# Designs tried in a protein design run: peptides against a protein of PDB entry 5A53. Part 58

Target 1, 230 residues: chain A of PDB entry 5A53
Amino acid sequence: LVENVKQALFIPGQSCNKNLHDIMVDLSALKKPDMKRFNRKNDIHPFEDMSPLEFFSEKNDCSLMVLMTSSKKRKNNMTFIRTFGYKIYDMIELMVADNFKLLSDFKKLTFTVGLKPMFTFQGAAFDTHPVYKQIKSLFLDFFRGESTDLQDVAGLQHVISMTIQGDFQDGEPLPNVLFRVYKLKSYKSDQGGKRLPRIELVEIGPRLDFKIGRIHTPSPDMVTEAHKKP

## One batch from the design tools (peptide; aimed at target 1 G85 S137 D141)

Design b2_p25_5 (made by RFdiffusion4)
Pose (drawn by RFdiffusion4):
Structure b2_p25_5 (pose): chain A 225 residues (1-189, 195-230), chain P 25 residues (1-25)
Amino acid sequence: LVENVKQALFIPGQSCNKNLHDIMVDLSALKKPDMKRFNRKNDIHPFEDMSPLEFFSEKNDCSLMVLMTSSKKRKNNMTFIRTFGYKIYDMIELMVADNFKLLSDFKKLTFTVGLKPMFTFQGAAFDTHPVYKQIKSLFLDFFRGESTDLQDVAGLQHVISMTIQGDFQDGEPLPNVLFRVYKLKSYKSRLPRIELVEIGPRLDFKIGRIHTPSPDMVTEAHKKP
Amino acid sequence: HYHHITDPEDYQEELDFWDELLSLN
């Protein structure tokens, strides 16, 4: 009954550069094998015209898309896009801060591609705040991959950790979201003692513009059997 | 094709399990 794994399409925008491309490559590796990369630059402006994104979603059968854009106003801009029936469901701009680390900045460890990641979300706002609820929903939808009734404990290899940069009060600017990836190590004490090693990429997301779905589309996208 | 958007509440027990596993320090 459940749908196939959602495919991701990474799209360099007209203003995409090498540094932003490196971020795309390393992040796209976490999506393997359910990922495609475009090599050319495309003149796409999602908050002016959504038509090209819907076109690429249909012709490439990708319900998840990431546009790469950079200007001084919005530097290192990663626009995360989800579609339903090849129409836009929601969009959010996540801009990467300059303190980012790539895979090259971390010791390379053995890594089995295609395993179901673990998730940990740190921050009460992930459950109550509309903006952060969308982000939690986005990244769970984006990276969880295959849904299954069976889980091999040996397959529990890495965790995707997302932390809000401190608590905040209403009216203040929205804190950044801290994207971290760790590899698990377990030791004997039955329950194991767990330790973590960071493998990257390390990304601090600054929140930009947001598009939300209409109630009609939510009804269809979240319809229950 | 229609790919339904993931609702985190549907996976809350899995998320709790992972948090419990990561707390074994």

Design b2_p25_5_s1 (made by RFdiffusion4, then SolubleMPNN; from b2_p25_5, 12 letters changed)
Fold by OpenDDE base, seed 5:
Structure b2_p25_5_s1 (fold): chain B 230 residues (1-230), chain A 25 residues (1-25)
Amino acid sequence: as target 1 above (230 residues)
Amino acid sequence: MIYHPVDPEDYKEELEAFEALLSLK
């Protein structure tokens, strides 16, 4: 089944501040043109009542949503929500650490709006640990954009990199996920008469370190239904 | 429209292609 590109809806919560707004703007820039945002604050508490999010999902035809909230306990909190059939599929809180950098903090580099990113996931846990598997799935889903043939990979120009910050054992707090965005620069290098393309990555922002918060997982029945290939 | 969540396994080949391209550093 060929689906349209998933649309993302960014929602300022009541506790959304300037920093979160700026983060929202910069992160949503990577999702253009497949992004909507609310200009008004909304009083939404997704872990208490999910109904408002389901309503917004259906009304705006957005299967991806991000709620921006901040408190002392959950500072700079981005709640990522996915819906299936306009019902909540999963949710995860990702809190942005204070050391974040905005696009304005980097050298301005032009990139084609709407061109899908490449992805890199660094850390074995992205393939083995359920929480990091969810994060991997989420960000792939969020930024995948249009389906491209493997032949078109050479035309891609930016990379979303996600790295698990260090090793961890069972029972330990989950390490942060480091979110980085790079632009690909290709140089022709003459090595021994063979032109090997030299690729350099230049960070373009935003730079976000995500602390993992609360998680909502779908029911087994919903998982089965959501992954049924037509 | 009904949007299906991405299965990372369905994206494995594309991720490998990205890694191959980025390894040309």
Scores: peptide ipSAE 0.620, ipTM 0.931, DockQ to the pose 0.818
OpenDDE base, seeds 1, 2, 3, 4: peptide ipSAE 0.609, 0.623, 0.607, 0.589; ipTM 0.929, 0.931, 0.923, 0.922; seed 2 fails the geometry check

Design b2_p25_5_s2 (made by RFdiffusion4, then SolubleMPNN; from b2_p25_5, 16 letters changed)
Fold by OpenDDE base, seed 5:
Structure b2_p25_5_s2 (fold): chain B 230 residues (1-230), chain A 25 residues (1-25)
Amino acid sequence: as target 1 above (230 residues)
Amino acid sequence: MFYRPVDPADIEDELQAFEALLSLR
């Protein structure tokens, strides 16, 4: 079953500030043309009442949402929400560390708007730990765009890289996830008279280090229903 | 529309293709 490209809705919360707004603009640029943004602040508290988000999901036909809030306890907080059938499937708080860089902090490089990214995930926990598995699934779902044939991979231009910052043991705080975006430059290297394909990656931004916050997981019944293949 | 969550297993071939290309750096 081929589904439509998932649309993302970016929502400034009541506590959204200039930094979060700028981050929102830059991150949403990577989702163009499949994104919408609210221009006004909305007083939403998703971990207290999810009903407003379900309403917005259905009203805007957006199965992906990002709520931008900031407080002393949860500074630069991006709450990523997914819906299934316009009901909340999962949520995760990802707080942007103060060392973030905007697109304006990098050399301006152009790429084709609407062309899907490549992905790379660094850290074994992305495949084994429930929280990092959710993050991997979320970002794949958020940015994968249209389904492409394998032969079209060579035509892709940018890479979303996600790295778990260091090792951790059970019971320890979960390491940050380092979000990086690169443009791919292809060239041929001369090795003994043979031209071999080579690539270089140039960071284009934004640069975001995510601290993991609160998580909402779907019920087992909802998981079963959401993954049902027709 | 329901918009089902992605399963990375369903796109494993694509993810492997990305890694193959990125290994050329």
Scores: peptide ipSAE 0.581, ipTM 0.943, DockQ to the pose 0.800
OpenDDE base, seeds 1, 2, 3, 4: peptide ipSAE 0.544, 0.563, 0.562, 0.571; ipTM 0.937, 0.941, 0.941, 0.939

Design b2_p25_5_s3 (made by RFdiffusion4, then SolubleMPNN; from b2_p25_5, 13 letters changed)
Fold by OpenDDE base, seed 3:
Structure b2_p25_5_s3 (fold): chain B 230 residues (1-230), chain A 25 residues (1-25)
Amino acid sequence: as target 1 above (230 residues)
Amino acid sequence: MFYAPVDPEDYEEELEAFRKLLSLK
């Protein structure tokens, strides 16, 4: 069963500011054409009441949502929400550090809208730690786009790179996740008489360092239901 | 349509293909 591409809804919260708006615009550009944005602020507090998000999920037929809020405690906060059957499946707060770079900070390169990204994940915790496993799942789910055959990998143009910033032990604060986007350039290089493809990566933005905040995980019953293959 | 969350293990082959491609010099 080829799953339809998941649609994303970007929602400015009541505390959304110019920086968050700009980040929202740039990050959502990577999700085109499978993205909607609200033009007005909405007073939503997902960890207090999830019902407005479930309503928006159903009304807009979006299983992915991002809420943009900012406070002293949670500055530049992007709450990523996934729904299953228009009910909240999981949520995670990812706060953007002040050192972010926008698309306008990089050289503008030609880009095919709607082309699936490649992914790279750096850090063992993406495979072992529950929170980073959720983040890996989330971003794969968010940007995977259309299913492509492995043969089509050579036609892909950009890479989303996610890196855990350093090692950590149990009980320590979770390191930030470094979000980077690169354009791939392929060249033919003669090495030792063999023509090997040479890959060059050029950063295209945005550049975001995510601090991990609050998390909502699904109930065991919801996990079971969501993993049922039709 | 109700979509399951992505299991990262289901993408391992694709991720390996990406790693291989990106490692080419």
Scores: peptide ipSAE 0.335, ipTM 0.838, DockQ to the pose 0.801
OpenDDE base, seeds 1, 2, 4, 5: peptide ipSAE 0.342, 0.326, 0.290, 0.298; ipTM 0.857, 0.850, 0.827, 0.830; seed 1 fails the geometry check

Design b2_p25_5_s4 (made by RFdiffusion4, then SolubleMPNN; from b2_p25_5, 14 letters changed)
Fold by OpenDDE base, seed 3:
Structure b2_p25_5_s4 (fold): chain B 230 residues (1-230), chain A 25 residues (1-25)
Amino acid sequence: as target 1 above (230 residues)
Amino acid sequence: MFYRPTNPEDIAAELQAAEELLSLR
């Protein structure tokens, strides 16, 4: 059974700029071959009207979408959208901080297209706090796809690390999420005549610090329908 | 409290431990 890998659609909004375009290109490279990009800007305001995104989801057969917009209030904003049955399931705004690094800022390494990344999540809130649970679920769904059989470990090339930047209390602003991508480098180290496997992680980019913006949570009915396995 | 590693070195160590456990099966 070829598991239907979720397809992603990257959409430049009307306010998309060069930086957002470059970020879009680099982030979408991690989703190849299961990715489409629009070349034209689209005037979409997902928190005002979701209908255009539902239309694009259906037309392109993509259950994952990323809208690239920028304003004074929401600079370098990546709105991540998931659909179920081509209807909006959830949305989250993740604004990229100005300290971002592109793939060109790192040492060029050979990349094998189509390998599933391993994820690491740092911060207890990824398992306890509703917003960070949504972020965790989103990124796992976006890049990992469905079942990781243990057999995928032999093909493990990349690690995506997501870290909550610091602790927070109730009523405080939610800390940023630090997004990092590493390539796994296997060494055979001769320690004392025994060849021990050694693993090192090399950052390959992009490097993104996400500020959390607006969220849309699924209705209880949509949650129930999305968990109904056919 | 599962202290999940916050740095690449700690992540690499967890991956190595996982690989070792898989090689023993």
Scores: peptide ipSAE 0.049, ipTM 0.632, DockQ to the pose 0.056
OpenDDE base, seeds 1, 2, 4, 5: peptide ipSAE 0.027, 0.022, 0.017, 0.019; ipTM 0.573, 0.567, 0.557, 0.516

Design b2_p25_6 (made by RFdiffusion4)
Pose (drawn by RFdiffusion4):
Structure b2_p25_6 (pose): chain A 225 residues (1-189, 195-230), chain P 25 residues (1-25)
Amino acid sequence: LVENVKQALFIPGQSCNKNLHDIMVDLSALKKPDMKRFNRKNDIHPFEDMSPLEFFSEKNDCSLMVLMTSSKKRKNNMTFIRTFGYKIYDMIELMVADNFKLLSDFKKLTFTVGLKPMFTFQGAAFDTHPVYKQIKSLFLDFFRGESTDLQDVAGLQHVISMTIQGDFQDGEPLPNVLFRVYKLKSYKSRLPRIELVEIGPRLDFKIGRIHTPSPDMVTEAHKKP
Amino acid sequence: SYYHITDPDDFAEELEAQENYLNLS
C-alpha cells in the first residue's frame, strides 16, 4: 500500500557556484541511491514561478527537489521542494552558513550506502512551531528512504541530528538549524554503550522564505486509506 | 505519480525508540 521511496532531484540554479556544488554533492550522497543530479545551470526562481519545478518533477519522477542558488542577499541558498501529483506541496529556503564542513574535512570511515538512517531532533519548537514542524517533516520525508517492517540491528549505522540553535522567544529572529551526521559505535556494558563519530557534512541552516500548501492539497496528500 | 508527504506523528514511536537507543550510556 505504501508508496515507493521518494526520489530527489538536485538542481543547480543560474547562480550556483563550485562551493555550493560541493555542498550538493556531499548532501546528495546521503540520499543514494534515490537521487539524481543535474549538471547544468537552470534559470529557476521558485517564489516567482513554480512551473519549471513542476515540469522537472513530472518528467524525472522526483517528488523531492533541491535548487542551488547564491546571491549576497541569499548566499548558499538551498531551496527544498516537495511535490504532490507533480504539483508544489511546500517550499523552504535553507541557507548554509560559512562555517560549513564537507566530507573532506572529516576522516573517511567505512560506510555502507543505502542504509536506513536514524533521526534525532533537538528542540521543543520542532513539535509546536509551524516553521520548525515543516523542517522536521521535510527532513524526515527526505532522508528516511525505505519503509519496512523488518530492521537488522547491524544496519543501524548512522544518525542524522538536527538541533535548533538555542531556545527563543516569539518575535525574535528564528534560530538556525544545525545539521549533523554521526556514525555509531557501540561497546558492551543487554544494552550497549553508544558513542558517536562525526562524518559530515556539517551544515548550519539559516531559514528563508516559506511556501505552505492549501487545505485542499493537505487533504489529498494526507488522505487515509 | 502521487507520493504522500510524511507525517512525523506516524513515526513517533520509531523516533522515540531511536532517541532512547542513542541515550544508552

Design b2_p25_6_s1 (made by RFdiffusion4, then SolubleMPNN; from b2_p25_6, 14 letters changed)
Fold by OpenDDE base, seed 2:
Structure b2_p25_6_s1 (fold): chain B 230 residues (1-230), chain A 25 residues (1-25)
Amino acid sequence: as target 1 above (230 residues)
Amino acid sequence: MFYRPVDPADYAEELKREEEFLSLK
């Protein structure tokens, strides 16, 4: 089953500031051409009322949404929302730490729009812990683009790296997720042997450290329906 | 259109191939 590429809608909340706007622009650039952005601020509080987001999902045919808000308690907050059948499937608050870097902070490199990223997930919890499993699912869903049966890995240009910042025990605050983007550089070794090309990764940005906030999870029934293969 | 949320298990083999490719550094 080949599914169409999911479209993302970026929504500035009422409290969206310049930093969040810049982060939004840079993060959404990685989602081009499958991205829409609102230019106007919208007063949306998804953990109080999800109805406006469901409306926007349906109206814009976007199953992925990101709401940008900022407060003293939740600074630089990016709420990632997924819908199924234009109903809220899940939500997660990811607050960007102040040490973020924008694309302009890195050397500009040629980037092919719409090319699928490679992914790396560092941390066992991405496969075992419910919250990090959700994050892994979310970012795969957000950036994977068109699923091709024949993945020519050699044709891929960039890597999205997600790392859990350190170990944690039960009852401890969940470590941040470090979001990094690298461009792959392949060097042909001029030495005439069948040497595998040397691969180097160059960070291209943005650089985001995500603090995990509030989460909404789907009902078991919704999970069952959403994962049904036709 | 109904867009299904990603199950990371569906991408396990693909992610493994990518990891193997990236490990050739």
Scores: peptide ipSAE 0.458, ipTM 0.901, DockQ to the pose 0.745
OpenDDE base, seeds 1, 3, 4, 5: peptide ipSAE 0.381, 0.416, 0.451, 0.448; ipTM 0.881, 0.885, 0.897, 0.898; seeds 1, 3, 4 fail the geometry check

Design b2_p25_6_s2 (made by RFdiffusion4, then SolubleMPNN; from b2_p25_6, 12 letters changed)
Fold by OpenDDE base, seed 2:
Structure b2_p25_6_s2 (fold): chain B 230 residues (1-230), chain A 25 residues (1-25)
Amino acid sequence: as target 1 above (230 residues)
Amino acid sequence: MFYRPVDPEDYAEELEAEEAFLSLK
């Protein structure tokens, strides 16, 4: 079963500021053409009442949502929401650290809209720790786009890199996730008649360091239902 | 339409291929 490309809805919360707006614009640019943005601020508190998000999911046919809010406790907070059957599947707060860089901070490079990224996940916890597994799933879900054959890898233009910032032990605060975007440059190096493809990665932005906040996880029953293969 | 959440295991082969490609520096 080939599923349609998931659509993302970006929602400015009531406390959305200019920085968050700019981050929203830049991050959503990576999701074009499969994204929508609200122009108006919406008073949504997903960890208090999820119903408005479910309504927006259904009304806009978006199974992916990002709520932009900021407070003293949760500065530059991007709440990523996924729905299944227009019901909340999971949520995670990812707060953008102040050291963020926008697309305008990098050299503008030609970018093909709609081409899916390659992904790199750096850190063993992406495969073992439930929170980082959720993050891995989320970002794959968010940006994967259309399914392509393995043969098409050489045609991909950019890489989303996600790195867990350092090692951690049980009971310690979860390290930030470093979000980086690179454009792939392929050079034909004529070294000794062997055309070895030389690949260089150039950072194109945005650059975001995500601090992990609150999480909502699906019920076991919902997990079972959501992962049923037809 | 029901959109299923991504299972990272379903993309393991693709991710490995991408990583292999990126390692060919």
Scores: peptide ipSAE 0.455, ipTM 0.899, DockQ to the pose 0.803
OpenDDE base, seeds 1, 3, 4, 5: peptide ipSAE 0.440, 0.450, 0.408, 0.450; ipTM 0.896, 0.898, 0.883, 0.891; seeds 1, 4 fail the geometry check

Design b2_p25_6_s3 (made by RFdiffusion4, then SolubleMPNN; from b2_p25_6, 13 letters changed)
Fold by OpenDDE base, seed 2:
Structure b2_p25_6_s3 (fold): chain B 230 residues (1-230), chain A 25 residues (1-25)
Amino acid sequence: as target 1 above (230 residues)
Amino acid sequence: MFYRPVDPEDYAEELAAEEAFLSLK
């Protein structure tokens, strides 16, 4: 079943600041053309009342949303929200560390809008730990775009890399997720007549280190319904 | 329209292909 490309809505919260705005712009650029942004701040507190987000999801036909807020307790907070049937499926707070880099901090490279990224997930927990599994699902959902054939991999231009920053044990604070974006450079190396494609990765930004905050998970019933294959 | 959340398992093959492609460095 080929589903339509999911649309993302970026929402500045009441406490959205310049840094968050810039981060929002840069991150959302990776989602073009399947992205909408609100220009006005909205007073939304998703962990207190989810109904405004459900309303926005339905009104804008966006199953993906990002709320930009900042407080002393949750600085540079990007709340990622997914809806199923315009009802909240899951939410996760990802706070951007102060060491972030914007696209302007990198060399400007030609980029084709609308081409889906490749993904790399580094860390075993992406496959085993429920929070990191959610993050993996979320970012795949957010940026995957249109389904492509395996033959199209060579035509892809950029990589989103997500890395769990270090090992952790049960009960320890969850390590940050390092978000990196690279552009692929393919060189035809003429090594002895065998044109082996040499691939180089050039970081293009943004560079974001995500600290994991609050999480909302779907009910078991909602999970069952959402994953039903027709 | 109902948009289903991504199941990473559905992308396992594609991710593997991408990883293989990227490993040709």
Scores: peptide ipSAE 0.477, ipTM 0.905, DockQ to the pose 0.785
OpenDDE base, seeds 1, 3, 4, 5: peptide ipSAE 0.460, 0.469, 0.479, 0.466; ipTM 0.901, 0.903, 0.903, 0.902; seeds 1, 3, 4 fail the geometry check

Design b2_p25_6_s4 (made by RFdiffusion4, then SolubleMPNN; from b2_p25_6, 13 letters changed)
Fold by OpenDDE base, seed 5:
Structure b2_p25_6_s4 (fold): chain B 230 residues (1-230), chain A 25 residues (1-25)
Amino acid sequence: as target 1 above (230 residues)
Amino acid sequence: MMYRPVDPADYAEELAAEEAFLSLK
C-alpha cells in the first residue's frame, strides 16, 4: 500500500514564545516540503478538548500536528498529535530541555529538501516499553516521508538519532529522549587498495533533549481500525 | 484521506539496512 506523504501542521499555542517558535521553525525544516505552520497563536488545550485539533486536521488535511506551548510546569512543550480519519489517534507531550541547540548553532551544510532520513533508535525500551514504542512510531511516522522500496541507502544524506538517556526501572521517571540530527559525509580512503568508504556523521541540528509528559493513547477499537490494511 | 499510523514492524527491515550501513563507519 503506497500512502501519500503525511503532512504536518505546526501550531503555536497561546503561550508560545520566541524560543519555542525558533525550535518549531528548525524542527519543521526537517519536514519540508510536507509541512504547514500557523503564524497566529491559537488557544488550544488538547488534554481538555481535542475538538479544535480534529478541526484543524481535517481543514488542513494534516494527520500530524505539533502544538507549541510553555508554562512553568511544562516548559518548551511540544505536543505531538496524530489523527486517523481526522480523529485524534494519539498524543504525547515532549518538553525540550533548556540545553537545546538550533540549526544556527551548527555549521551550515548543503541539504536536499524532501530526501527521507535514516533513523537510529538507541535503547531496548523503544521496542518493549509502550511509551517509547509510541515515540518510535511517532517519529518514524513524522519524518519517514514516502514509504519507498529498499531505496539505495547509499543515496540518503542524513540521520535522525533518538537515544533513551540511561536505564530505568519500573516506577522510576522515564528517561529523556535525546534527539540528534546528523549529515553523512563520505570519504574515499585509499587504504591498502581496498576503497573502504569511510562514513562520518556531522551533527547539523537541531539538538533537542525531550522530557516525556502527558500521553493519550487510542482505544483498542481505534487501533484495530487504524491498522487495517485495505 | 485516511492516514494510518506507522507500525514500526513494517520498517524493521529498512531500519536494519540503515543500521548496517551506518555501522560501516
Scores: peptide ipSAE 0.520, ipTM 0.916, DockQ to the pose 0.771
OpenDDE base, seeds 1, 2, 3, 4: peptide ipSAE 0.511, 0.528, 0.525, 0.522; ipTM 0.915, 0.919, 0.919, 0.915; seeds 2, 3, 4 fail the geometry check

Design b2_p25_7 (made by RFdiffusion4)
Pose (drawn by RFdiffusion4):
Structure b2_p25_7 (pose): chain A 225 residues (1-189, 195-230), chain P 25 residues (1-25)
Amino acid sequence: LVENVKQALFIPGQSCNKNLHDIMVDLSALKKPDMKRFNRKNDIHPFEDMSPLEFFSEKNDCSLMVLMTSSKKRKNNMTFIRTFGYKIYDMIELMVADNFKLLSDFKKLTFTVGLKPMFTFQGAAFDTHPVYKQIKSLFLDFFRGESTDLQDVAGLQHVISMTIQGDFQDGEPLPNVLFRVYKLKSYKSRLPRIELVEIGPRLDFKIGRIHTPSPDMVTEAHKKP
Amino acid sequence: PKLYPITDPADFEEELEWQQEYLEN
């Protein structure tokens, strides 16, 4: 009954550069094998015209899309896009801060591609705040991959950690979201003692513009059997 | 068109809690 794994399409925008491309490559690796990359630049402006994104969603059968854009106003801009029936469901701009680390900045460890990641979300706002609820929903939908009734404990290899940069009060600017990836190590104490090693990429997301779905589309996208 | 429903975190609440407890070992 459940749908196939959502496919991701990574799209360099007209203003995409090499540094932003490196961020795309390393992040896209976490999506393997359910990922496609475009090599050319495309003149796409999602908050002016959504038509091209819906076109690429249909013709490439990708319900998850990431546009790469950079200007001084919005540097290292990653616009995450989800579609329903090839129409836009929601969009959010996540801009990468300059303190980012790539896979090259971390010791390369053995890594089995295609395993179900673990998730940990740190921050009460992930459950109550509309903006952060969308982000939690986005990244769970984006990277969870295959749904299954069966889990091999040996397959529990890495964790995707997302942390809000400190608590905040209403009216203040929205804190960044800290994207971290760790590999698990376990030792004997039955329950194991767990330690973590960072493998990257390390990304601090600054929150930009947001598009939310209409109530009608939410009804269809979240309809229950 | 093909349909890919959007994920609701509440459907995975128990799995997320379990992963958090596993990491606290």

Design b2_p25_7_s1 (made by RFdiffusion4, then SolubleMPNN; from b2_p25_7, 13 letters changed)
Fold by OpenDDE base, seed 3:
Structure b2_p25_7_s1 (fold): chain B 230 residues (1-230), chain A 25 residues (1-25)
Amino acid sequence: as target 1 above (230 residues)
Amino acid sequence: PKIYPPVDPEDYAEELAAQEAFLSL
């Protein structure tokens, strides 16, 4: 079964501001054509009541959602939500640091809409720590796009890079995740009679440093149901 | 109802390894 590309819904919360709106527009541009955006603000508090998000998931056929909110305690907060069978599977708050850069802050480059990214994950915790494993799963799920064969890697145009900002020990605050997007430039180099492809990466934006906030994890029963291979 | 299972990163390990190998050239 060819897995259908998951659709994303971007929702401005009641406290959404201009900066969050701009971030929403730029991040969602990377998900085109598989995204929807609401133009109106919605008063949603997902950690208090999840029912409005489940309703939106079903109504819009979107298994991915991003709620944009901002408060004194949770400034520039992007709550990433996944649904399974239109029920909340998991949620994570990722707060954008003030040093963010928009697409307009970078040199305009040609981009093919709908082409899936490559991914890079820097930090061992992406494979070992439950929170960073969830983040890795989330971003793979969010930007996977169409299923492609391994041979098609040479046709991909851009890289989503995620880096854990430094080492940490148990009981310490979790380091930020650095989100970067690069365009790939391939050059034919004639070095020593072997044509080795030379690859250069050019940052295209947006640039986001994510501070980790609140997390909702699925029940063990929901995990079992969600990972059942048909 | 459409079922949207979460991604298991282990299912992408081979693809990620191929991408890493490509980007290291």
Scores: peptide ipSAE 0.393, ipTM 0.878, DockQ to the pose 0.810
OpenDDE base, seeds 1, 2, 4, 5: peptide ipSAE 0.375, 0.368, 0.382, 0.390; ipTM 0.871, 0.867, 0.874, 0.879; seed 1 fails the geometry check

Design b2_p25_7_s2 (made by RFdiffusion4, then SolubleMPNN; from b2_p25_7, 14 letters changed)
Fold by OpenDDE base, seed 2:
Structure b2_p25_7_s2 (fold): chain B 230 residues (1-230), chain A 25 residues (1-25)
Amino acid sequence: as target 1 above (230 residues)
Amino acid sequence: PKVYPPVNPEDYAEELAAQEQFLSL
């Protein structure tokens, strides 16, 4: 099954503020050209009624959605939604901490729009804990772009890094996920005839620390259907 | 019909490993 690159729809909620708007713009820049944004605020409460999101998913042909809301309890909240067959598959609230940095806070570097990122996931829980597994799946799904069989890793320009902020035990609050974006700089090191490329990572932004909020998980039946390889 | 199945991270394990190896060099 060859499907198109998943499109993302960014939706400002009724409580969307300037900070969230700026974050939305910067994060969505990483998803270009496979991104749509609504300009108007929409009164959507996904954990109360998911039907509007399913409608938007289908209408806009966007299987990825991000709802931007902010409240006293859930400040700078980005609700990431995925659909399967235009039905809600999963949702997760990721609240951006106040220490965020925008692209404007970093040195502007030339960036090729639409180039697939590399990913780094730092923290064992990304492979073992269901919430962090969902986050890993989500961000892979969100930013992987076009599946090229040619793993020309050398052609990749940027890295999306996600790090679990510290260790945690069962019953403890889930640590934040640190979202970072780096540009790769490759230097030909002329040391000793072996041109080992020296790679440097330069942070380009945005810098987001995500606090994990509410989660919706798919039904077991939906999981089974979603993982059926045709 | 386009259904856009969710990504299975396991399907990307090899690619991620290759990327990590590349980044560690």
Scores: peptide ipSAE 0.530, ipTM 0.924, DockQ to the pose 0.809
OpenDDE base, seeds 1, 3, 4, 5: peptide ipSAE 0.511, 0.529, 0.502, 0.527; ipTM 0.923, 0.924, 0.915, 0.928

